Peptides against a protein of PDB entry 4LZF. Designs and how they scored, part 22

Target 1, 155 residues: chain A of PDB entry 4LZF
Amino acid sequence: GGRLVVFPNGTRKELSADGQTVKVMFFNGDVKHTMPDQRVIYYYAEAQTTHITYPDGMEVLQFPNNQTEKHFPDGRKEITFPDQTVKTLHPDGREESVLTDGTIIQLNPDGSKVIQFNTGQREIHTADFKRREYPDGTVKTVYSDGRQETQYPTG

## One batch from the design tools (peptide)

Design b1_p19_1_s2 (made by RFdiffusion4, then SolubleMPNN; from b1_p19_1, 7 letters changed)
Fold by OpenDDE base, seed 4:
Structure b1_p19_1_s2 (fold): chain B 155 residues (1-155), chain A 19 residues (1-19)
Amino acid sequence: as target 1 above (155 residues)
Amino acid sequence: MVEYPEEDGEEAPGPPPPP
């Protein structure tokens, strides 16, 4: 059968009969599960936060506000916000946010920003201009000096 | 089986979660 260890400080350790699962219930209310797949699930009772660590270096954080963060071994982070917006932070400094309406916001390492609207319109922000691209091929550019340019689709 | 060690051993809570 399984084994239960009860420490003087009130911490409890439950070991499965096969020894593949370990559950530690700490005196402070924290809980640590070591699973057969070697993932570690740590629950912080005070913070109400779950931290999962995988043997490949993947980490998952679950916060009490329903935010979830995935930390990939390659250094990428994926944040699912309470509103279900998903933000991906890439190791190169690129950030991508996917809104629930299908809008995609890309922040590039050079400081440029691209918004792909759910309407099919795209807006590009650079240090020099903001450019709006329309599905019909019209392109409107507003330069930093206030100059505006409209390019019409060639019929 | 239930065991009651006399010492707390190495089982301590982890550090606070990331902010």
Scores: peptide ipSAE 0.204, ipTM 0.781, DockQ to the pose 0.683
Fold by OpenDDE base, seed 2:
Structure b1_p19_1_s2 (fold): chain B 155 residues (1-155), chain A 19 residues (1-19)
Amino acid sequence: as target 1 above (155 residues)
Amino acid sequence: MVEYPEEDGEEAPGPPPPP
């Protein structure tokens, strides 16, 4: 059978018979599971937060508000917000948000912004202009000086 | 098997920051 260790402080440690699983129940209500695959599942009782760490450096945080964060070994971070928007933060500083309606918002390290609408329209924001691209090939540009240009599809 | 060590057990780390 497994082993149960009961510490004077109230912490309890359960070891599986095979030694592959360890469950620590801390005196504060926190719970730590070490799994056979060496992932560690830590539950913070007061915060009601789950933190999973993987041997490869992957981390997953689950918050009580239904936000989930994934921290990838390459430095990428993926946040699923309570509204189910998914935001990816890239190591190069690029951020991408995917909205539930399919809209994609990209923030680039240079400060430019690209919005891919679910309608197929795209909007590009730079220091110099805002540009709207339409599915028919029409492109409208508003420059920072207030000048506007419209390019029509060649057809 | 139940063991009752006289030494203190593991200490829990602090929780991560809220979102």
Scores: peptide ipSAE 0.224, ipTM 0.775, DockQ to the pose 0.885
Fold by OpenDDE base, seed 3:
Structure b1_p19_1_s2 (fold): chain B 155 residues (1-155), chain A 19 residues (1-19)
Amino acid sequence: as target 1 above (155 residues)
Amino acid sequence: MVEYPEEDGEEAPGPPPPP
């Protein structure tokens, strides 16, 4: 059958009959579940935060404000904000934000920025220029020196 | 079954969560 261990400090440890599930209820209100799939679910009672650790090194944090963070084994971090914006931080320093309207904002390691609008327009920001690309093939460039160029579609 | 282990075998809570 199942087993209950009660420690002198007030911590309680429940073992399933098969020994595959362990629940530890700490004296401070924290709870740790070790699951048959070897994931560990830790609940911090004071912070109201859930931390899931997977055997492959994946980690998931769930905060009381409805923010979720995923920490991938490759070093990538994905943050889902309360407004449902998803921000990905890549190991190479690239950051990508996907807005709820489908707009994608990319910040590159060189400091350049690319905005892909849901309308199909694209804006590129570099140290030297801002460029707007339109679906019809028109391209407008404003250079840092104040020069402007417009390239019209051919055809 | 209920067991009351000695203090030297006690479980301790985890560290504070990341900010």
Scores: peptide ipSAE 0.047, ipTM 0.680, DockQ to the pose 0.610
Fold by OpenDDE base, seed 5:
Structure b1_p19_1_s2 (fold): chain B 155 residues (1-155), chain A 19 residues (1-19)
Amino acid sequence: as target 1 above (155 residues)
Amino acid sequence: MVEYPEEDGEEAPGPPPPP
């Protein structure tokens, strides 16, 4: 059968009969589960936050506001916001946000920004210009000096 | 089986920062 360990401070440790699952219920209300797959599920009672650590170094945070964060071993971070927007932060400094309407916003390490609209339009922001690309092939550019240029699709 | 060790055993780490 399973084992129950009761510590003087009120912490309780439950071991499964097979010894592969360990549940620690801390005196402060926190709970730590060590699973057969070696993942550790830690619940912070005061913060109402779940923190899962995986053997490969991946971490998952689940916050009480329904935000979820995934921390990948390569340093990438993926945040699912309560509104279901997904933001990915890459180790190179690139950030990508996918909105629920299908809009994709990319911030590049060079400071440029790209917005891919759900309409098929694309907007590019650089230090030198803002450029709007249209599905028909039209491109409108507004330069930082105030010059404007429109390129029409070649017929 | 219930065991009653004399030591307090594991301590809980602090919570992560909020988002």
Scores: peptide ipSAE 0.198, ipTM 0.770, DockQ to the pose 0.869

Design b1_p19_1_s3 (made by RFdiffusion4, then SolubleMPNN; from b1_p19_1, 9 letters changed)
Fold by OpenDDE base, seed 1:
Structure b1_p19_1_s3 (fold): chain B 155 residues (1-155), chain A 19 residues (1-19)
Amino acid sequence: as target 1 above (155 residues)
Amino acid sequence: EVLYPAENGEEAPGPPPPP
Protein backbone atom coordinates (compact mmCIF):
# COMPACT_ATOMS: atom_id res chain seq x y z
CA GLY B 1 0.00 0.00 0.00
CA GLY B 2 0.88 3.67 -0.18
CA ARG B 3 2.66 5.52 2.59
CA LEU B 4 1.71 8.73 4.35
CA VAL B 5 4.48 10.77 5.92
CA VAL B 6 3.34 13.51 8.28
CA PHE B 7 5.95 16.10 9.21
CA PRO B 8 5.92 18.11 12.46
CA ASN B 9 5.36 21.32 10.46
CA GLY B 10 2.06 19.95 9.09
CA THR B 11 3.38 18.97 5.64
CA ARG B 12 2.04 15.66 4.38
CA LYS B 13 3.75 13.36 1.89
CA GLU B 14 1.82 10.65 0.09
CA LEU B 15 3.83 7.90 -1.59
CA SER B 16 2.24 5.54 -4.08
CA ALA B 17 2.60 1.81 -3.47
CA ASP B 18 4.94 1.52 -6.48
CA GLY B 19 6.97 4.56 -5.36
CA GLN B 20 6.49 6.20 -8.78
CA THR B 21 4.20 9.01 -7.62
CA VAL B 22 4.85 11.36 -4.74
CA LYS B 23 2.39 14.00 -3.57
CA VAL B 24 3.55 16.57 -1.04
CA MET B 25 0.91 18.78 0.53
CA PHE B 26 2.76 21.59 2.25
CA PHE B 27 1.49 23.35 5.36
CA ASN B 28 0.99 26.56 3.32
CA GLY B 29 -1.38 24.85 0.87
CA ASP B 30 1.22 24.30 -1.86
CA VAL B 31 1.15 20.94 -3.60
CA LYS B 32 4.05 19.13 -5.27
CA HIS B 33 3.47 16.10 -7.48
CA THR B 34 6.39 14.04 -8.71
CA MET B 35 5.17 11.86 -11.56
CA PRO B 36 6.44 8.54 -12.97
CA ASP B 37 7.81 10.41 -16.01
CA GLN B 38 9.91 12.51 -13.57
CA ARG B 39 8.01 15.71 -14.25
CA VAL B 40 7.33 17.79 -11.18
CA ILE B 41 4.04 19.66 -10.89
CA TYR B 42 4.20 22.38 -8.26
CA TYR B 43 1.09 24.33 -7.32
CA TYR B 44 1.57 27.60 -5.46
CA ALA B 45 -1.60 28.02 -3.43
CA GLU B 46 -1.28 31.74 -2.66
CA ALA B 47 -0.40 32.68 -6.25
CA GLN B 48 -2.76 30.04 -7.72
CA THR B 49 0.08 29.25 -10.15
CA THR B 50 1.15 25.88 -11.50
CA HIS B 51 4.81 25.27 -12.34
CA ILE B 52 5.70 22.10 -14.25
CA THR B 53 9.34 21.09 -14.63
CA TYR B 54 10.42 18.35 -17.02
CA PRO B 55 13.60 16.22 -16.91
CA ASP B 56 14.81 17.73 -20.21
CA GLY B 57 14.75 21.22 -18.65
CA MET B 58 11.42 22.36 -20.11
CA GLU B 59 9.25 24.39 -17.78
CA VAL B 60 5.56 25.32 -18.01
CA LEU B 61 3.94 28.07 -15.98
CA GLN B 62 0.17 28.39 -15.72
CA PHE B 63 -1.10 31.60 -14.15
CA PRO B 64 -4.58 32.20 -12.66
CA ASN B 65 -5.39 34.71 -15.44
CA ASN B 66 -5.07 31.87 -18.01
CA GLN B 67 -1.64 33.00 -19.21
CA THR B 68 0.66 30.08 -20.01
CA GLU B 69 4.43 30.28 -20.40
CA LYS B 70 6.63 27.55 -21.87
CA HIS B 71 10.37 27.73 -21.25
CA PHE B 72 12.17 25.41 -23.67
CA PRO B 73 15.58 23.84 -22.93
CA ASP B 74 17.14 25.82 -25.81
CA GLY B 75 16.20 29.10 -24.07
CA ARG B 76 13.14 29.83 -26.23
CA LYS B 77 10.04 31.08 -24.43
CA GLU B 78 6.46 30.86 -25.64
CA ILE B 79 3.81 32.96 -23.92
CA THR B 80 0.11 32.40 -24.53
CA PHE B 81 -1.71 35.45 -23.24
CA PRO B 82 -5.28 35.39 -21.86
CA ASP B 83 -6.51 36.83 -25.20
CA GLN B 84 -4.85 33.85 -26.94
CA THR B 85 -2.08 35.92 -28.53
CA VAL B 86 1.06 33.79 -28.71
CA LYS B 87 4.44 35.45 -28.27
CA THR B 88 7.67 33.56 -28.93
CA LEU B 89 10.97 34.87 -27.57
CA HIS B 90 13.97 33.31 -29.30
CA PRO B 91 17.45 32.98 -27.72
CA ASP B 92 18.92 35.20 -30.47
CA GLY B 93 16.62 38.06 -29.38
CA ARG B 94 14.01 37.60 -32.14
CA GLU B 95 10.41 38.01 -31.01
CA GLU B 96 7.32 36.79 -32.83
CA SER B 97 3.71 37.54 -31.94
CA VAL B 98 0.78 35.76 -33.52
CA LEU B 99 -2.47 37.64 -32.98
CA THR B 100 -5.89 35.97 -32.89
CA ASP B 101 -6.79 37.58 -36.24
CA GLY B 102 -3.80 35.84 -37.87
CA THR B 103 -1.53 38.91 -37.93
CA ILE B 104 2.12 38.04 -37.30
CA ILE B 105 4.55 40.59 -35.86
CA GLN B 106 8.26 39.82 -35.96
CA LEU B 107 10.92 41.84 -34.17
CA ASN B 108 14.42 40.98 -35.35
CA PRO B 109 17.69 41.30 -33.37
CA ASP B 110 18.93 43.95 -35.83
CA GLY B 111 15.96 46.15 -34.87
CA SER B 112 13.98 45.47 -38.04
CA LYS B 113 10.27 44.69 -37.81
CA VAL B 114 8.03 42.67 -40.10
CA ILE B 115 4.25 42.67 -39.93
CA GLN B 116 2.30 40.10 -41.89
CA PHE B 117 -1.27 41.37 -41.88
CA ASN B 118 -4.28 39.09 -42.10
CA THR B 119 -5.18 40.97 -45.33
CA GLY B 120 -2.10 39.50 -47.02
CA GLN B 121 -0.25 42.82 -46.87
CA ARG B 122 3.24 42.84 -45.39
CA GLU B 123 5.09 45.75 -43.83
CA ILE B 124 8.86 45.78 -43.33
CA HIS B 125 10.57 48.33 -41.10
CA THR B 126 14.34 48.81 -41.24
CA ALA B 127 16.74 51.60 -40.34
CA ASP B 128 16.73 52.66 -44.00
CA PHE B 129 13.07 52.32 -45.02
CA LYS B 130 9.49 51.33 -44.35
CA ARG B 131 8.07 49.07 -47.06
CA ARG B 132 4.50 47.94 -47.68
CA GLU B 133 3.94 44.92 -49.88
CA TYR B 134 0.46 44.37 -51.29
CA PRO B 135 -1.13 41.09 -52.42
CA ASP B 136 -1.29 42.33 -56.03
CA GLY B 137 2.52 42.68 -56.06
CA THR B 138 2.61 46.45 -55.57
CA VAL B 139 5.39 47.57 -53.25
CA LYS B 140 5.54 51.01 -51.64
CA THR B 141 8.77 52.10 -49.99
CA VAL B 142 9.37 55.18 -47.86
CA TYR B 143 13.09 55.70 -47.34
CA SER B 144 14.67 57.34 -44.30
CA ASP B 145 15.62 60.36 -46.45
CA GLY B 146 11.91 60.93 -47.23
CA ARG B 147 12.08 59.57 -50.79
CA GLN B 148 9.13 57.41 -51.79
CA GLU B 149 9.07 54.69 -54.40
CA THR B 150 6.22 52.59 -55.78
CA GLN B 151 6.98 49.41 -57.66
CA TYR B 152 4.17 47.98 -59.74
CA PRO B 153 3.72 44.33 -60.67
CA THR B 154 5.52 43.45 -63.88
CA GLY B 155 2.55 42.09 -65.77
CA GLU A 1 1.53 3.38 7.21
CA VAL A 2 2.01 6.83 8.74
CA LEU A 3 5.55 8.04 9.37
CA TYR A 4 6.65 11.04 11.42
CA PRO A 5 10.15 12.00 10.26
CA ALA A 6 12.53 14.06 12.35
CA GLU A 7 12.73 17.84 11.86
CA ASN A 8 15.88 17.56 9.75
CA GLY A 9 13.92 15.50 7.21
CA GLU A 10 11.10 18.01 6.75
CA GLU A 11 10.23 19.34 3.33
CA ALA A 12 9.65 23.05 2.90
CA PRO A 13 7.60 24.87 0.27
CA GLY A 14 9.40 26.01 -2.85
CA PRO A 15 10.34 29.60 -3.57
CA PRO A 16 7.64 31.94 -4.87
CA PRO A 17 6.78 31.49 -8.55
CA PRO A 18 8.62 33.56 -11.15
CA PRO A 19 6.83 36.81 -11.91
Scores: peptide ipSAE 0.050, ipTM 0.705, DockQ to the pose 0.603
Fold by OpenDDE base, seed 3:
Structure b1_p19_1_s3 (fold): chain B 155 residues (1-155), chain A 19 residues (1-19)
Amino acid sequence: as target 1 above (155 residues)
Amino acid sequence: EVLYPAENGEEAPGPPPPP
């Protein structure tokens, strides 16, 4: 059978009969589950936050506002916001946001920004210019000095 | 089986979660 340990502080520890599952119910309301696959599920009662740790170093955070964060072993972070926007933070400093409409916003380590619109248009922001690329091949550039250039498609 | 360990064997809660 299973084993129950009751500590003087009110913490309770339940061990499964096979010894593979451990449930700790802390006196503060927190709950810790150690699973057979060695993942640890920790619930913080006051913060209403769930923290899952995996043996490979993966971590998942679930917040009460419905935000979810994934911390990958390679240092990448993926944040799913309550509005279902997904933001990826890369180890190289690049950030990418994917909006629910399919728009992709990329922030590059050099400070440039690229927006890929769901219409097929692309906008590039640098220190020197803003450039809009159209699906027909038209390119409009507004330079930081106020100059404007339009390149028309050849055809 | 129910065990009541001594105080020195008590489990403590984890640290507070990330913000």
Scores: peptide ipSAE 0.052, ipTM 0.715, DockQ to the pose 0.614
Fold by OpenDDE base, seed 2:
Structure b1_p19_1_s3 (fold): chain B 155 residues (1-155), chain A 19 residues (1-19)
Amino acid sequence: as target 1 above (155 residues)
Amino acid sequence: EVLYPAENGEEAPGPPPPP
């Protein structure tokens, strides 16, 4: 059978019969599970937040507002917001947001921005211009000096 | 089996979650 350790402070530690699963129930209501795969699942009772740590350095946070964060060992972070928008933060400083309508917003380390609309239109923002690309191949560019250029599809 | 250790191996909860 399993083993139960009760500490003087009220913390309880349950060991599975095989010793592969450890459950610590802290006096404050927090719960720590150590799993056979060495994953650690920590539940913060006051914050109602779950934090999962993996042996490879992966971390998963689950917040009470239904936000989920994945922290990858390479430094990438993926946030699923309550509205189901998914934001990826890359180690190079690039950020990508995927909206529920299929729109993709990319923020680049150089400050440029790319929006891929669900309509198939694409908008590119740089220091020098704003460019709109249309599905038909039309491209409209507004330069920082106010010059405008329209490029039509080559027939 | 229930054990009541004299020394606490798990005296404090883990660090608070990030904000």
Scores: peptide ipSAE 0.042, ipTM 0.676, DockQ to the pose 0.684
Fold by OpenDDE base, seed 5:
Structure b1_p19_1_s3 (fold): chain B 155 residues (1-155), chain A 19 residues (1-19)
Amino acid sequence: as target 1 above (155 residues)
Amino acid sequence: EVLYPAENGEEAPGPPPPP
């Protein structure tokens, strides 16, 4: 059968009959579940935050504001915001945000920014210029010196 | 079965969550 371990401080540890599930109910209200798949689900009662750790080193954080963070073993982080925007932080410093309308915002390690609009337009920001690319092949560039250039599609 | 063990690694809560 299952086992109950009671600690002097009031913490309780429940072991399933098969030994595959362990539930620890800490005296502070925190709860730790060790699952058959070896994931550990920790609930922080005060913070109302769930932290899941996986054997491969993946971590998942679930915050009370409905934000979810995934921490991948490669150092990548994926944040799902309450508005369902998904932001990926890459180990190289690149950041990508995917908005609910399909717009993609990329921040590059060199400080450049690329916005891929859901309309098919693309906007590139660099230290030297801001460029708008249109689906028809038109490209408008505003340089940092105030010069403007329009490139028309070759008909 | 109910056991009342001495202190072990599961007696104290884990570290606080990241900010």
Scores: peptide ipSAE 0.041, ipTM 0.695, DockQ to the pose 0.607

Design b1_p19_1_s4 (made by RFdiffusion4, then SolubleMPNN; from b1_p19_1, 8 letters changed)
Fold by OpenDDE base, seed 1:
Structure b1_p19_1_s4 (fold): chain B 155 residues (1-155), chain A 19 residues (1-19)
Amino acid sequence: as target 1 above (155 residues)
Amino acid sequence: EVLYPEEDGPAPPGPPPPP
């Protein structure tokens, strides 16, 4: 059968019969589960936050506001906001946001920005210009010097 | 089986990072 260890400080440790699952109920209300797959599920009672750590170094944070963060072993982070927007932070400094309407916003390490609108339009921001690409193939560019150019589809 | 160690159990980690 399982084993229960009760510590003087009020912490309780439950051991499964096979020894593969350990549940620690801390005196402060925190709970730590060590699973057979070696993941550790820690619940912070005061913060109402769940922190999952995996053997490969992946971490998952679940906040009481329904925000979820995934920290990948390669240093990438993926944040799912309460509104279901997903933001990815890459180790190279690139950021990508996917909005619920399908719009994608990319921030590049060089400071450029790309917006892929749900309408099929694309906007590119660089130090030298702002460019709008339309689904029909029309491209409008506003250069940093104020010059404007429109390129029409070669039909 | 219920065991009552003489020593205190582990302490919880510090708080998680803010959102």
Scores: peptide ipSAE 0.043, ipTM 0.650, DockQ to the pose 0.928
Fold by OpenDDE base, seed 5:
Structure b1_p19_1_s4 (fold): chain B 155 residues (1-155), chain A 19 residues (1-19)
Amino acid sequence: as target 1 above (155 residues)
Amino acid sequence: EVLYPEEDGPAPPGPPPPP
């Protein structure tokens, strides 16, 4: 059968009959589950936050505001915001946000920004210019000096 | 002598969610 251990500090430890699941209910209201797959699910009662750690080094955070974060072993982070925008932070400093409308926003380590609109238009921001690319092949560039250039598709 | 088991305290809380 299962086993219950009660510690002097009020912490309770429940072991499954097979010994594969361990539940620790801490005196402060925190709960720690160790699962058969060796993942550890920790619930912080005060913060109302769930932290899952995997044996491969992956971590998942679930916040009370409905934000979820995945921390990958390679250092990449994926944040799902309450509005369901997904932001990926890469170890190289690149950031990508996918909006619910399908717009993709990329921030590059060099400080450039690329927006891929759901309309098929693309906007590129650099230190030197802002460029809009249209699906028809038209490209409009506004340079930092105020110069403007329009390139028309070669028919 | 009766020794009673102790369990480690709760882990420190993680960082707050980014805005």
Scores: peptide ipSAE 0.041, ipTM 0.637, DockQ to the pose 0.248
Fold by OpenDDE base, seed 3:
Structure b1_p19_1_s4 (fold): chain B 155 residues (1-155), chain A 19 residues (1-19)
Amino acid sequence: as target 1 above (155 residues)
Amino acid sequence: EVLYPEEDGPAPPGPPPPP
């Protein structure tokens, strides 16, 4: 059978009969589950936050506002916002946001920004210009000095 | 002699709230 240990401070520790699952119910309302696959599920009662740690170093955070964060062993972070936008933070400093409409916004370490619209248009922002590329091959550039250039498709 | 287990304390405070 399982084993229940009750500590003087009110913390309770429940061990499964096979010894593979451990549930600790802390006196403050926190709950810790150690699973057979060695993942640890910790629930913070005050913050209403769930923190899952995996043996490979993956971490998953679930917040009460429905935000979810994945912290990968390689240092990458993936944030799913309540609106279902997914933002990826790369170890190189690049950030990518995928909107629900399929628009992709990339922030590069050099400060440039690329927007891939769901219409197939692309916009590139640099210190020197903003450039819009159209599916037909037209390219419009607005330079920081106020000059404008339009390149028409060759056809 | 009855040996009582050591008390488990709570883990450190949780992560900061989402931004």
Scores: peptide ipSAE 0.046, ipTM 0.626, DockQ to the pose 0.334
Fold by OpenDDE base, seed 4:
Structure b1_p19_1_s4 (fold): chain B 155 residues (1-155), chain A 19 residues (1-19)
Amino acid sequence: as target 1 above (155 residues)
Amino acid sequence: EVLYPEEDGPAPPGPPPPP
């Protein structure tokens, strides 16, 4: 059957009968599971945080505030906030947030920002202007100097 | 089966990153 190893420091190691699952219960309350699929699930007792590592390099962090982070092997990071906003951090420095209302906020490496509103309106922020694009094709631009321009779909 | 090794078991990893 399974095997239990009890260490003098209070750490306990449970081995499944097939040897495919290992559970280590550390003296500090931390728990480490090594699974048959080679993922490692580590629970930090003090922080109440779960850290899952996968053999492909994927990592998942689960925090006590209900935040979840996924660290992809490609360097992408996906954060699900407690409010269920999902933020993706790309290796190129681009950030994308998807709000629960369907609004998408993109932060570009050049410092520009694009907001795709759930209404179909789009707003572009640059160092020089803010531009609002409307579904009808109207475009309003407010420049950093206070100048405003409106472009109409009919020209 | 329960085994009681004479040597202490492994130490936990360091703390996780903050949220």
Scores: peptide ipSAE 0.044, ipTM 0.662, DockQ to the pose 0.926

Design b1_p19_2 (made by RFdiffusion4)
Fold by OpenDDE base, seed 1:
Structure b1_p19_2 (fold): chain B 155 residues (1-155), chain A 19 residues (1-19)
Amino acid sequence: as target 1 above (155 residues)
Amino acid sequence: PDMPANPPPVTLPARPADP
């Protein structure tokens, strides 16, 4: 059978019979599970937040508002918002948001922005221009100097 | 569409010492 250790401060430690699972119930209500796969599941009682750490350096945060954050070993972060929007933060500073309607918003390290609409239209923002690409191949560009250009599809 | 704002920074509480 498993073992239970009760500490003077009220913390309890439960060991599985095989020793592969450890559960610590801290005096403050926090709970720490060490699993056979070496992941550590920590529950912060006051914050009602779950923090999972993996042996490869992956971390997962689960907040009480239903937000989830994944912190990858390479420094990338993926945030799933309560509304199910997914935002990815890349180590190079690039950000990508995928909305529930399929729209993709990309913010690049150089300050440029790209929006891929669910309609198939694409909008590109740079320091020099704003460009709209249409599914039929039409491209409209407004340059920073106020010049406007329309490129029509060939055919 | 507008880009959603970043969530507010969350600082995790200090953990009690392992027994």
Scores: peptide ipSAE 0.084, ipTM 0.668, DockQ to the pose 0.919
Fold by OpenDDE base, seed 5:
Structure b1_p19_2 (fold): chain B 155 residues (1-155), chain A 19 residues (1-19)
Amino acid sequence: as target 1 above (155 residues)
Amino acid sequence: PDMPANPPPVTLPARPADP
């Protein structure tokens, strides 16, 4: 059978019969589960936050506001916001947000921004211009110097 | 479309020592 150890400080440690699952209920209300697959599920009682760590270095955070963060071993982070927007932070500094309406917003390390609208339009922001690409192939560019250019679809 | 604001930094509490 399993084993329960009660410590003088009030912490409790429960061991499964096979010894592969360990549950620690800390005196502060935190709970730690060590699973057979070596993942550790830690619940912070005060913060009401769950933190899962995997042997490969993957981490998952679940916050009480329904935000979820995935921290990948390569340094990438994926944040699912309460509104279900998903933001990916890449190690190279690139950021990508996918909105629930299908719009994709990309921030590049050079400071440029690309918005892919759910309408099929695309907008590119650089230091030198803003450009709007339309599904019909029309491209409108407004340059920082005030020049405007329209490129019409190839007939 | 508005870009979501970055979440506020979260500091996790210290964990008690394993018994």
Scores: peptide ipSAE 0.094, ipTM 0.674, DockQ to the pose 0.843
Fold by OpenDDE base, seed 2:
Structure b1_p19_2 (fold): chain B 155 residues (1-155), chain A 19 residues (1-19)
Amino acid sequence: as target 1 above (155 residues)
Amino acid sequence: PDMPANPPPVTLPARPADP
């Protein structure tokens, strides 16, 4: 059978019969589950936050406001906000947000920005220009010096 | 469209020592 250990400080430790699952109920209300697959599920009672750590270095955070974060071993972070926007932070400093309407916003380390609108239009922002690409192939560029260029689709 | 603001830094509370 399983084993229950009760410590003087009020912490409780439950061991499964096979010894593969360990549940620690800390005196402060926190709960730690060690699973057979070696993932550790930690629940912070005061913060109402769940933190899962995997043997490969993957981490998952679940916040009480329904925000979830995935921290990948390569340093990438994926955040699902309460509004269901998904933001990916890359180790190189690139950021990508996918909005619920299908719009994708990319921020690059050099400060450039690319927006893929749900309409099929794309806008590119650089230090030198702002460019709008239309689904029909038209491209409008506004340069930082005020010059404007329109490129018509090659039909 | 504006990009969502970065979430606040996550500071997890200290964990009690393992028994």
Scores: peptide ipSAE 0.083, ipTM 0.668, DockQ to the pose 0.907
Fold by OpenDDE base, seed 3:
Structure b1_p19_2 (fold): chain B 155 residues (1-155), chain A 19 residues (1-19)
Amino acid sequence: as target 1 above (155 residues)
Amino acid sequence: PDMPANPPPVTLPARPADP
């Protein structure tokens, strides 16, 4: 059978009969599960937050507001917001947000921004201009100096 | 389109020592 150890501080430790699962119920209400696959599931009782750590260095955070964060071993972070927008933070400083309507917003390390609309239009923001690209090949540019330029598709 | 606000910094609570 399994074992139950009760410590003087009120912490309880349960070991499965096979010895592969360990459950610690801390005196503060926190719970720690060590699983056979070596993942550790930690529940913070006060914060109502779940933190899962994997042997490969992957971490998953689940917050009480339904936000989920994945912290990858390569330094990438993926945040799923309560509205189901997914934001990826890349180690190079690039950020990408995918909205539920299919719009993609990219923030580049150089400060430029690219929006790929679900309509097929694309908008590019740089220090020098804002540019709108249309599916028909039309390109409209507004420069920081106030100049405007329209490039028409070659029909 | 407007970008969603960044989540606030999260600090995890201290964990009790393993028995």
Scores: peptide ipSAE 0.083, ipTM 0.668, DockQ to the pose 0.807

Design b1_p19_2_s1 (made by RFdiffusion4, then SolubleMPNN; from b1_p19_2, 10 letters changed)
Fold by OpenDDE base, seed 4:
Structure b1_p19_2_s1 (fold): chain B 155 residues (1-155), chain A 19 residues (1-19)
Amino acid sequence: as target 1 above (155 residues)
Amino acid sequence: VELPALPPEVVLPEPPPLP
């Protein structure tokens, strides 16, 4: 059968009969599960946050506001916000956000920004200009000096 | 060997704000 250990501080440790599952109920209300697959699920009672660690180095955070974070072994992070926007942070410093409406926002390590709108329009932000590309091939550029340029599609 | 007590882990920081 399973085993229950009660510690003097009030912490309890439950062991499955096979020893493959361990549940620790800490005196502060935190709970730690060690699973047969070596996944560790830690629940922070005060923060109402769940932290899952995997043997490959993957981590998953679940926050009480419904935000979820995945921390990949390669250093990539994926954040799902409460509104279901998904933001990916890459190890190279690139960030990509996918909005629920299909808009994609890319922040590049060089400081440039690209927005792919759900309308098919694309906007590029650099230190020197903002450029809007339209589905018809029209391109409007506003330079940092206030100059504007419109490039028309070849008819 | 079981320890006489197990301490809880440190509480994680708050999640980053929504942009």
Scores: peptide ipSAE 0.037, ipTM 0.636, DockQ to the pose 0.038
Fold by OpenDDE base, seed 2:
Order: sequence, then C-alpha cells, then structure tokens
Structure b1_p19_2_s1 (fold): chain B 155 residues (1-155), chain A 19 residues (1-19)
Amino acid sequence: as target 1 above (155 residues)
Amino acid sequence: VELPALPPEVVLPEPPPLP
C-alpha cells in the first residue's frame, strides 16, 4: 500500500505504493502532486490557482476565472482568456490574438498592427498609414498626413 | 476592436517548506 506521513505542522505526504506519485497536502491547503512523468501539479488554495510544471520547462497556469496560460520553454506565452480569446505572445515581441468570432489581431514588434476580420477584410496599421483591404480587391489607404487613396481591383 | 485586458499579474505564493 501507499505510505502516509503526517507532519507535526499538519502537512501530509502521501506516497503511492510504487513511489512514483507523491501528494503533499500542505497545512495551508495547498496541494502538490509529483507525477510519474515528473510533471508537478501545484494547487494554491488561497488563490485557487493550479500551476503545472513539466520537465521540459513548459508551465500551465489555471486561474479561478477560467483563464489559462501556457508558458513554453522557448519563451512563448499563450493566454486563453475567460471569453475564450487566445493571445499568443512571442519571444520576439509579436503578439497575436484570435477572437472567438475568428478575427485575428497581430501586433508586430515595430508597432505595426494587422487585423484580419472575420468578414475577410484586412486592416494594416503602420506609422505611415492605415490600410483597409477588402475581399473584392479594393484597398483604401489613409496616410498619416491625412491623404487618402483608394485602389480598385483591376478588372 | 478592443482586446481583453490582461488581468493583473497574480503573485503566486511560495510553496510552504516541507518539515
């Protein structure tokens, strides 16, 4: 059978019979599971937050508001918000948000922004202009100086 | 299009030491 150790401070440590699973129930209500695959699942009782650490350096945070964060070993972070928007932060500073309606918002390290609307329209924001691309091939550009250009599809 | 604001960073407590 498994082994249970009860410490004087109220912390409990449970070992599986094979010794591959360790469960620590801390006196503060926190719980730590060490799994056979060496992932560590830590539950913070006060914060009601679960933190999973993988041997490869992957981390997963689960918050009580249903937000989930994945922290990849390469420095990429993926946040699933309570509304199910998914935001990816790349190590190079690029950010990408995918909305539930299919809209994709990209923020580039240079400060430029690209919005791919679910309608098929695309909007590009740069220091010099805002450009709207339409599915029919029409392109409208508003320059920072206020000049506007419309390009029509060649047909 | 407004992006969801990130919640404030949650400071996770340090795990209690094992006795």
Scores: peptide ipSAE 0.041, ipTM 0.589, DockQ to the pose 0.691
Fold by OpenDDE base, seed 3:
Structure b1_p19_2_s1 (fold): chain B 155 residues (1-155), chain A 19 residues (1-19)
Amino acid sequence: as target 1 above (155 residues)
Amino acid sequence: VELPALPPEVVLPEPPPLP
């Protein structure tokens, strides 16, 4: 049968009959589950936060505001915000945000920014210029010195 | 034999909201 261990501080440890599931109920209200698949689910009672660790090194954080974070073994982080925007932080320093309307905002390690609009327009921001690319092939550039250039598609 | 008391783990901070 299962076993219950009660510690002097009030912490309780429940062991399944097969020993594959362990539940620790800490005296502060925290709960730790060790699952047969080696996943560890820790619930922080005060923060109302769930932290899941996987044997491959993946981590999942679930916050009380409905934000979810995934920490991948490769160092990539994926944040799903309450508004369902998804932000990916890449190990190379690149950041990408995908909005619910399909707009993609990319921040590059060099400080440049690319916005891919759901309309097919693209905007590129660098230290030297802002450039808008249109689906018809028109390109408008505003340089940091105030110069403007429009390139028209070859008909 | 007295069993050792298990302490809780360190509480993780919440991330900032999207600006």
Scores: peptide ipSAE 0.041, ipTM 0.632, DockQ to the pose 0.036
Fold by OpenDDE base, seed 1:
Structure b1_p19_2_s1 (fold): chain B 155 residues (1-155), chain A 19 residues (1-19)
Amino acid sequence: as target 1 above (155 residues)
Amino acid sequence: VELPALPPEVVLPEPPPLP
């Protein structure tokens, strides 16, 4: 049969009959489950947050606002925001956000920004300029000094 | 067999929303 251990501080530990599942109910209301697949599910009672750790080093955070984070073993993080925007943070400092409309926003470690619009337009932001590339091959550049340049597609 | 009292883990902060 299952075993229940009650600690002096009020923490309780339940062992399944097969010993493969362990449930710890902490005195503060937190709950920790160790599963047969070796994943650990921790519930933070005060924060109402679930933290799942996997044997391969994957971590999943579930917040009460419906935000979800995946922490990959390679150091990459993937955040799904409540609005369903997905942001990926790469170990090199690059960030990519995919909006629900299909727009992709890339932030580079050098501070440059690239926006790939769902219309096929692309915008590049640097310290020196903003550049808009159009599907027809037109390129418009606005420089930080106020100069503007338009490059037309070669007919 | 007396098991040691288990402490809870540290509460993780919620990350800020996307601006």
Scores: peptide ipSAE 0.037, ipTM 0.626, DockQ to the pose 0.037

